# Peptides against a protein of PDB entry 8PQO, part 15

Target 1, 252 residues: chain A of PDB entry 8PQO
Amino acid sequence: VLLKEYRVILPVSVDEYQVGQLYSVAEASKNETGGGEGVEVLVNEPYEKDGEKGQYTHKIYHLQSKVPTFVRMLAPEGALNIHEKAWNAYPYCRTVITNEYMKEDFLIKIETWHKPDLGTQENVHKLEPEAWKHVEAVYIDIADRSQVLSKDYKAEEDPAKFKSIKTGRGPLGPNWKQELVNQKDCPYMCAYKLVTVKFKWWGLQNKVENFIHKQERRLFTNFHRQLFCWLDKWVDLTMDDIRRMEEETKRQ

## One batch from the design tools (peptide; made by RFdiffusion4, then SolubleMPNN)

Design b1_p9_5_s1 (from b1_p9_5, 6 letters changed)
Fold by OpenDDE base, seed 2:
Structure b1_p9_5_s1 (fold): chain B 252 residues (1-252), chain A 9 residues (1-9)
Amino acid sequence: as target 1 above (252 residues)
Amino acid sequence: MLSWYKTFA
């Protein structure tokens, strides 16, 4: 098991982020070829548990069309089905990813708290002290070009170049996070993303767990760079606007 | 709707 807490600081409010995240997810999905292909939505309903209220989703990602034929032919039953269970109780979110074949031997859990701070809270997910000792805190700086793979880099998605016309935010210089403290009119938040990766396969555990974390970090980095650089596209939208957009997208 | 796949796949 490998745990890392990714802390993504953004010059947006927690309330803004809720809109921006949903918008950016929708927009990113449009840019991905085959977005939604092989996705089965089993459950999409409101839930209430232990005082937590939100939306619960259970999706299956059928990867059969996403892998080479020989892999599909050799893959054990269920090996290419990924289950995603998500509890969206913003500002808290939890996603649990499992595989039908691996069962308890595979887990990706992503628990996110969105807080109106600069990523300074320790153990925001309230892990046991012994468990928390094993968590690596990883700061993602969306303005840091060095954290972006060259193949992922787009100038239009570079927070160090982007200037929001609507909000005046950006470009984000090297010390942008420190400068936020002095910018009283600029909201900020941190997404604390505790990622738990378990891959129990002798000889491959560490390799796969580290690989998954590397991919998650990459994805978080790119996504939040997009989210910020798309600020002018979503900052004036309301949650009702987002809901309408989602419904319109479902009908297409 | 939050989705790992849509967001991060």
Scores: peptide ipSAE 0.058, ipTM 0.799, DockQ to the pose 0.146
Fold by OpenDDE base, seed 1:
Structure b1_p9_5_s1 (fold): chain B 252 residues (1-252), chain A 9 residues (1-9)
Amino acid sequence: as target 1 above (252 residues)
Amino acid sequence: MLSWYKTFA
């Protein structure tokens, strides 16, 4: 098991981020060809548990069409079905990813708290001390180009170049986080993403767990760069606007 | 929320 807490600081409020996140997910999904192919939504309903209220989703990703034919032919039953269970109780979110074939030997869990701070809270997910001491805290700086793969880099998605016309935020210089403390008119937040990866296959555990973390970090970095650089597209949207966009995307 | 599917798609 490998645990890392990714801390993503953004020059947006927790309330703004709720809209921006949903918009950016929808927008990124439109840009991906075949984003709905092989996705089955089993459940999408409100939930209430232990004082937590939100939206619960259960999706299956069928990977049969996305792997080479020889892999599909050799894959055991259920090996190419990925289950995603998500509890969205913003500002808290939890996602659990499992595989039918691997059962208890495979888990990706992503737990996120969105807080109006600069990533200074320790153990925001309230882990036991023994567990917390094994968590690596990883800061993602959306302005740091060195954290972006050359193949993923787009100038229009570079926070170091972008300036919001609507809010005046950006461009983000090397010291933007320190400067933010002195900018009373600019809101800020941190997304604390505790990622737990479990892959219990002998000889492959460390390799696969590290690989998955690398992919998650890449995803979080690129996504939040987009979210910020798309600020002018979503900052004036309401949650009702987002719901309409999601419904339109489901019909495509 | 970020669909994990984006990592593989």
Scores: peptide ipSAE 0.055, ipTM 0.796, DockQ to the pose 0.211; fails the geometry check
Fold by OpenDDE base, seed 3:
Structure b1_p9_5_s1 (fold): chain B 252 residues (1-252), chain A 9 residues (1-9)
Amino acid sequence: as target 1 above (252 residues)
Amino acid sequence: MLSWYKTFA
């Protein structure tokens, strides 16, 4: 098991982020060719449990068409079905990814708290002290180009170049996070993303767990760079506007 | 490839 807490600081409020996240998800989904192929939505409903209230989704990703024929023919039953269960109770979110064949030997869990701070809270997910000792805190700086793969880099999605016309935020210089403390008119937040990866197959555990974390970090970095650089597109939108956009995206 | 942001869409 490998645990890392990714801390993404953004020059937006927690309330703004709720709109921006949903907008950016919808926009990113439009840009992904074939992103809906092999995805089955089993459940999409509101939930309430232990004072947590939000939206629950259960999706299955069928990978049979995404692997070579010989892999499909040799794959055990359920090996190419990935289940994603998600609880969106903003400002708290949880996603659990499992595989039918691997059962307890495979788990990806992503738990996110969105807090109005600069990533300074320790153990925001309230892990037991012994478990917390094994968590690596990883800061993602959306302005740091060195954290972006060359193949993922786009100048129009570079926070170090972007200037918001509507809010005046950006461009983000090397010390932008420290400067936020002195800018009373600029809101800020941190997304604390605790990622738990378990891959309990002998000889592959460390390699696969580290690989998955690398992919998650890449995803979080690119997504939040987009979210910030799209600020002028979503900052004036209401939640009702977002819901309309989500419905339009589902029809494509 | 799985993407967590697809969960919100």
Scores: peptide ipSAE 0.054, ipTM 0.787, DockQ to the pose 0.119
Fold by OpenDDE base, seed 5:
Structure b1_p9_5_s1 (fold): chain B 252 residues (1-252), chain A 9 residues (1-9)
Amino acid sequence: as target 1 above (252 residues)
Amino acid sequence: MLSWYKTFA
């Protein structure tokens, strides 16, 4: 088991981020080739449990058509079906990813708290002290180009070049996080993303767990760069606007 | 391969 807490600082409020995240997920999905293909939504309903209220989703990602024929022929039954269960109780979220074939030998859990701070809280997910000692804290700086793979880099998605016309935020210089303290009118938040990865196959555990973390870090970095650079597209939208966009997308 | 964005919030 490998645990890391990714801390993503953004020059937006917790309330703004709720809209921006949903918009950016929808936009990113449209830009991906084969978006929605092989995705089955089993459940999408409100839930209430232990004082937590939100939206529960269960999706299956069928990867059979997304891998080469020889991989499909060699893959065990259920190995190409990925289950994603998500509990969205913003500002808290939990996602659990499992595989039908691997069962308890494979788990990705992502637990997120969104807080109006600069990523300074320790153990925001309230782990036991012994467990917390094994968590690596990883800061993602959306303005740091060195954290972006060359193949992923786009100038229009570079926070160090983008300036929001609607809000005046950006471009984000090398010391942008420290400068936020002096900018009383600029809101900020941190997404604390505790990622737990379990892969219980002997000889492959460390390799696969580290690989998954590398992919998650890449995903979080690129996504939040996009979210910020798309600020002018979503900052004036309401949650009702987002709901309408989601309904329109489901009909296509 | 299928690219997806997980539910963060």
Scores: peptide ipSAE 0.059, ipTM 0.792, DockQ to the pose 0.150

Design b1_p9_5_s2 (from b1_p9_5, 6 letters changed)
Fold by OpenDDE base, seed 1:
Structure b1_p9_5_s2 (fold): chain B 252 residues (1-252), chain A 9 residues (1-9)
Amino acid sequence: as target 1 above (252 residues)
Amino acid sequence: SLSFYKAFA
């Protein structure tokens, strides 16, 4: 098991991020070819559990069309079905990813708290001290180009170049996070994303767990760069606007 | 987290 807490600081409010996140997910999905292909939504309903209230989703990602024919032919039953269960009780979210074939031997869990701070809180997910000492804290700086793969880089998604017309935020210089403290009119938040990766396969555990973390970090970095650079597209939208966009995307 | 896995897969 490998645990890391990714801390993503953004020059947006917690309330703004709720809209921006949903917009950016929808927009990124539209930009990808076949973004909805092979995705089955089993459940999408409100939930209430242990004082937590939010939206629960259960999706299956069918990977049969995403792998080579020989892999598909040799794959055991259920091996190419990925289950994603998500509890969205914003500002708290939890996502659990499992596989039918691997069962308890495979887990990706992502627990996120969105807080109106600069990533200074320790153990925001309230782990036991013995567990928390094994968590690596990883800061993602959306303005740091060195954290972006060359193949992922787009100038129109570079926070160091973007200037929001509607809010006046950006471009983000090398010391933008420190400068936020002195900019009373600019809101800020941190997404604390505790990622737990478990892959129980003798000889491959560390390799696969580290690989998955690398992909998650890459995803978080690119996504939040997009979210910020798309600020002018979503900052004036309401949650009702987002819901309409999601419904329209589901129909396509 | 959430559905942005679609955009990265």
Scores: peptide ipSAE 0.061, ipTM 0.817, DockQ to the pose 0.168
Fold by OpenDDE base, seed 5:
Structure b1_p9_5_s2 (fold): chain B 252 residues (1-252), chain A 9 residues (1-9)
Amino acid sequence: as target 1 above (252 residues)
Amino acid sequence: SLSFYKAFA
């Protein structure tokens, strides 16, 4: 088991992020060729449990058409079906990813708190002390180009070059986080993403768990760079506007 | 894909 807490600081409010996140997910999906192919939505319903209220989704990702023929032919039954269960109770979210074949041998859990701070809270997910001492805190700086793979880099998605016309935010210089303290009119938040990865196959545990964390970090970095650089596209949108956009994307 | 972005976002 490998646990890391990714802390993503952004020059937006918690309320703004709710709109921006949904917009950016929808927009990123439109840009992906074959996006949604092989995705089956089993459940999409409201839930209420232990005082937590939100939206529950259960999706299956069928990867059979996304892998080479020889992989599909050799893959055990259920090995290419990934289940995603998500509880969205913004500002808290939880996602659990499992595989039909691996069952107890594979788990990815992502728990997120969105807080109006600069990533300074310790153990925001309230883990037991014995568990918390094994969690690595990883800060993602969306302005740091060195954290982006060259193949992923786009100038139009570079927070160090982008300036929002509508809000005046950006570009983000090397000391942008420290400068936020002095910018009383600029909102800020941190997304605390606790990622738990379990891969119980002896000999491959560390390799696979570290690989998954690298992919998650890459995803979080690129996504939040896009979210910020698309600020002028979503900052004036309402939740109703976002819902319409999501419905249109689902039909494609 | 949308799915992975939604899961991690």
Scores: peptide ipSAE 0.068, ipTM 0.821, DockQ to the pose 0.164; fails the geometry check
Fold by OpenDDE base, seed 2:
Structure b1_p9_5_s2 (fold): chain B 252 residues (1-252), chain A 9 residues (1-9)
Amino acid sequence: as target 1 above (252 residues)
Amino acid sequence: SLSFYKAFA
């Protein structure tokens, strides 16, 4: 098991982020080449549990068309089906990813708290002390180009170049977080993303767990760079506007 | 929250 807490600091408020996140997810989904092929939505409903209210989704990702033919032919039954269960109770979110074939031997859990701070809270997910000692804190700086793969880089998604017309935020220089503290008019938040990865195959555990973390970090980095650079597109949207966009995306 | 599909693609 490999645990890391990714802390993504953004010059937006927690309330703004709720809109921005949903917008950016919808927009990114439209731009994705796969267009949701092989995605089966089993459940999409509101839930209430232990005082937590939100939206629950259960999706299956059928990866048969995403792997080479020889892999598909050799793959055991259920090996290419990924289950994603998500509880969105913003500002808290949880996603659990499992595989039919590996069962208890495979788990990706992503738990996120969105807090109005600069990533200074320790153990926001309230792990046991012994478990918390094993969590690596990883800070993601959306303005740091060195954290972005060359193949992922787009100038229009570079926070170091973007200037929000509507809010006046950006561009984000090397010391933007320090400067932000002195800017009383600019809101900020941190997304604390605790990622738990378990892959219990002898000889491959560390390799696969590290690989998955690398992919998650890559995703978080690119997504939040987009979210910030799309600020002028979503900052004036309402939740009703977002819901309409989601419905339009479902039809495609 | 974040989609696994986006991470995989």
Scores: peptide ipSAE 0.058, ipTM 0.813, DockQ to the pose 0.200
Fold by OpenDDE base, seed 4:
Structure b1_p9_5_s2 (fold): chain B 252 residues (1-252), chain A 9 residues (1-9)
Amino acid sequence: as target 1 above (252 residues)
Amino acid sequence: SLSFYKAFA
């Protein structure tokens, strides 16, 4: 088991982020080839459990069309079906990813707290001290080009070049976080993403767990760069606007 | 999330 807490600081408020996240997820989905092909939504309902209230979703990602033919031919039954169970009780979210074939030998858990700070809280997920000692804290700086793979880099998604017309935020220079502290009128938040990866196969555990973390870090980095650079597209939207957009997308 | 799907696709 490998645990890392990714801390993503953004020059947006917790309330703004709720809209921006939903918009950016929807926009990213539209840009994908197949427009949701291979995604099956089993459950999408409100839940209330242990004082937590939110939206529960259960999705299956069918990866058969997304892998090379030789992988598909060699894959055991259920190996290419990924189950995602998500509990969205914003500002807290939990996602659990499992695989039908690997069962208990595979787990990706992503627990996120969105806090109005600069990533300074320790153990925000309230782990036991012994467990917390094994968590690596990883800061993601959306303005740091060195954290972005060259193949992923796009100038239109570069926070160091983007300036929001609607808010005046950006571009984010090398010391943007320090400068943000001095700008009383600019909101900020941190997404604390505790990622737990379990891959219980002898000889491959560390390699695969580290690989998955590398992919998650890459995903978080690119996603939040997009979210910020799309600020002018979503900052004036309400949650009702987002819900309407989601319903319109489902009808297409 | 769909972003996860993108990472593995």
Scores: peptide ipSAE 0.060, ipTM 0.806, DockQ to the pose 0.335; fails the geometry check

Design b1_p9_5_s3 (from b1_p9_5, 6 letters changed)
Fold by OpenDDE base, seed 3:
Structure b1_p9_5_s3 (fold): chain B 252 residues (1-252), chain A 9 residues (1-9)
Amino acid sequence: as target 1 above (252 residues)
Amino acid sequence: SLSFYKSFA
């Protein structure tokens, strides 16, 4: 098991982020080639559990069309089906990813708290002390070009170049996080993303777990760079506007 | 493809 807590600081409020996240997810989904192919939505409903209220989704990603024929023919039953269960109770979110064949030997869990701070809280997910001491805290700086792969880099998604016309935020210089503390008119937040990766297969555990973390970090980095650079597109949207956009995306 | 953020929508 490999645990890392990714902390993403953004020059937006927790309330703004709720809109921005949903917009950016919808927009990124539209831009993704083959988006929705092999995805089955089993459940999409409101839930209430232990005082937590939100939206629950259960999706299956069928990978049969994404692998070579010989792999498909040799794959055990359920090996090419990935289940994603997600609980969106903003400002808290949880996603659990499992595989039918691997069962308890494979798990990706992503738990996110969105807090109105600069990533200074320790153990925001309230782990036991013995577990918390094994968590690596990883800060993602959306303005740091060195954290972005060359193949992922786009100038229009570079926070170091973007200036929001509507809010005046950006561009984000090398010391933007430090300067943010002195700007009373600029809101800020941190997304604390605790990622638990378990891949219990002899000889491959460390390699696969580290690989998955690398992919998650890449995803978080690119997504939040987009979210910020799309600020002028979503900052004036209401939740009703977002709901309409989500419905339109589901029809495509 | 695999975009885990689609589950937040």
Scores: peptide ipSAE 0.069, ipTM 0.815, DockQ to the pose 0.191; fails the geometry check
Fold by OpenDDE base, seed 2:
Structure b1_p9_5_s3 (fold): chain B 252 residues (1-252), chain A 9 residues (1-9)
Amino acid sequence: as target 1 above (252 residues)
Amino acid sequence: SLSFYKSFA
């Protein structure tokens, strides 16, 4: 098991981020080619549990069309089916990813708290002290180009070049976080993303767990760079606007 | 909700 807490600091409020996140997910989904094939939505409903209220989704990703034919032919039953269960109770979110074949031997859990701070809180997910000692805190700086792969880099998604016309935020220089503290009119937040990865196949555990963490970090970095650079597109949107956009995206 | 599966594609 490998645990890391990714802390993504953004020059937006927790309330703004709720809109921006949903917009950016919908927008990114529109830009992804072939994203709808092999996705089965089993459940999409409101839930209430232990004082948590939100939206629950259960999706199955069928990977049979995304792997070579010989892999598909040799794959055990259920090996190419990925289950994603998500609880969206913003400002808290949880996603659990499992595989039918690997059962308890495979788990990706992503738990996110969105807090109006600069990533200074310790153990926001309230882990046991012994478990918390094993969590690496990883800060993601959306302005740091060195954290972005060259193949993922786009100038129009570079926070160090973007200036929001509507809010006046950006561009984000090397010391933007320190400067932000002195800007009383600019809101900020941190997304605390605790990522738990379990892959219990002997000889492959460390390789796969580290690989998954690299992919998650890459995703979080690129997504939040987009979210910030798209600020002028979503900052004036309402939740009703977002809902309409999501419904349009579901039809594609 | 957020889908993180796209990170594996």
Scores: peptide ipSAE 0.063, ipTM 0.812, DockQ to the pose 0.203; fails the geometry check
Fold by OpenDDE base, seed 5:
Structure b1_p9_5_s3 (fold): chain B 252 residues (1-252), chain A 9 residues (1-9)
Amino acid sequence: as target 1 above (252 residues)
Amino acid sequence: SLSFYKSFA
């Protein structure tokens, strides 16, 4: 088991992020070639449990068309079906990813708190002390180009070059986080993403768990760079506007 | 992100 807490600091409010996140998920899904191919939505409903209220989704990602023919032919039954269960009770979210073949030997859990701070809270997910001491805190700086793979880099998605016309935020220089403390009128938040990865195949645990963490970090970095650089596209949208956009995307 | 597909595709 490998646990890391990714802390993503953004020059937006917690309330703004609720709109921006949903917009950016929808927009990025439209831009992916073959996006949604092999995705089956089993459940999409409101839930209430233990005082937590939100939206529950269960999706299956069928990867058979996304792998080479020889991999598909050799893969055991259920090995290429990924289940994603998500509880969205913003500002708290939880996602659990499992595989039909691996069962209890494979787990990815992503738990997120969105807080109006600069990523300074320790153990925001309230883990036991014995578990918390094994969690690595990883800060993602959306302005740091060195954290972006060259193949993923786009100038139009670079927070160090972007200037929001509607809000006046950006570009984000090397000291942008320190400068936020002095800019009383600029909102900020941190997304605390506790990622738990379990892969119980002897001899492959470290390789697979570290690989999954690298992919999650890459996803979080690119996504939040896009979210910030798309600020002028979503900052004036309402939740009703977002819901309409999501419904249109599901029909395509 | 709220999508597993984007983390591996």
Scores: peptide ipSAE 0.060, ipTM 0.815, DockQ to the pose 0.209
Fold by OpenDDE base, seed 4:
Structure b1_p9_5_s3 (fold): chain B 252 residues (1-252), chain A 9 residues (1-9)
Amino acid sequence: as target 1 above (252 residues)
Amino acid sequence: SLSFYKSFA
């Protein structure tokens, strides 16, 4: 098991982020060719559990079309089906990713708290001390181009170049976080993303777990760069606007 | 569809 807590600081409020996240997920989904292929939505419903209220989703990602033919032919039943269960009780979110074949031997859990701070809280997910000491805190700086793979880099998604017309935020220079502290009128937040990766196959555990973390980090980095650079597209939207957009997307 | 894992694939 490999645990890392990714801390993504953004010059947006927690309330703004709720809209921005949903918008950016929707937008990123539209930009992915074949994004709807191989995704089965089993459940999408409100839930209430232990005082937590939110939206629960259960999706299956059928990876058969995304792997080479020889892999598909040799893959055991269920090996190419990824289940994603997500509980969105913003500002808290939890996503659990499992595989039908690997069962208990594979888990990706992503738990996110969105807090109105600069990533300074320790153990926001309230792990036991013994577990917490094994968590690596990883700061993602959305303005740091060195954290972006060249193949993922887009100038229009570069926070170091983007200037929000609607909010005046950006561009984010090398010291933007420090400067943000001095800007009383600019909201900020941190997404604390505790990522738990378990891959119990002997000899491959560390390799696969580290690989998955690398992919998660890449995803978080790119996503939040997009989210910020799309600020002017979503900052004036309401949650009702987002819901309408989601409904329209489901009909396509 | 809106999904987190979709951004991986």
Scores: peptide ipSAE 0.066, ipTM 0.808, DockQ to the pose 0.184; fails the geometry check

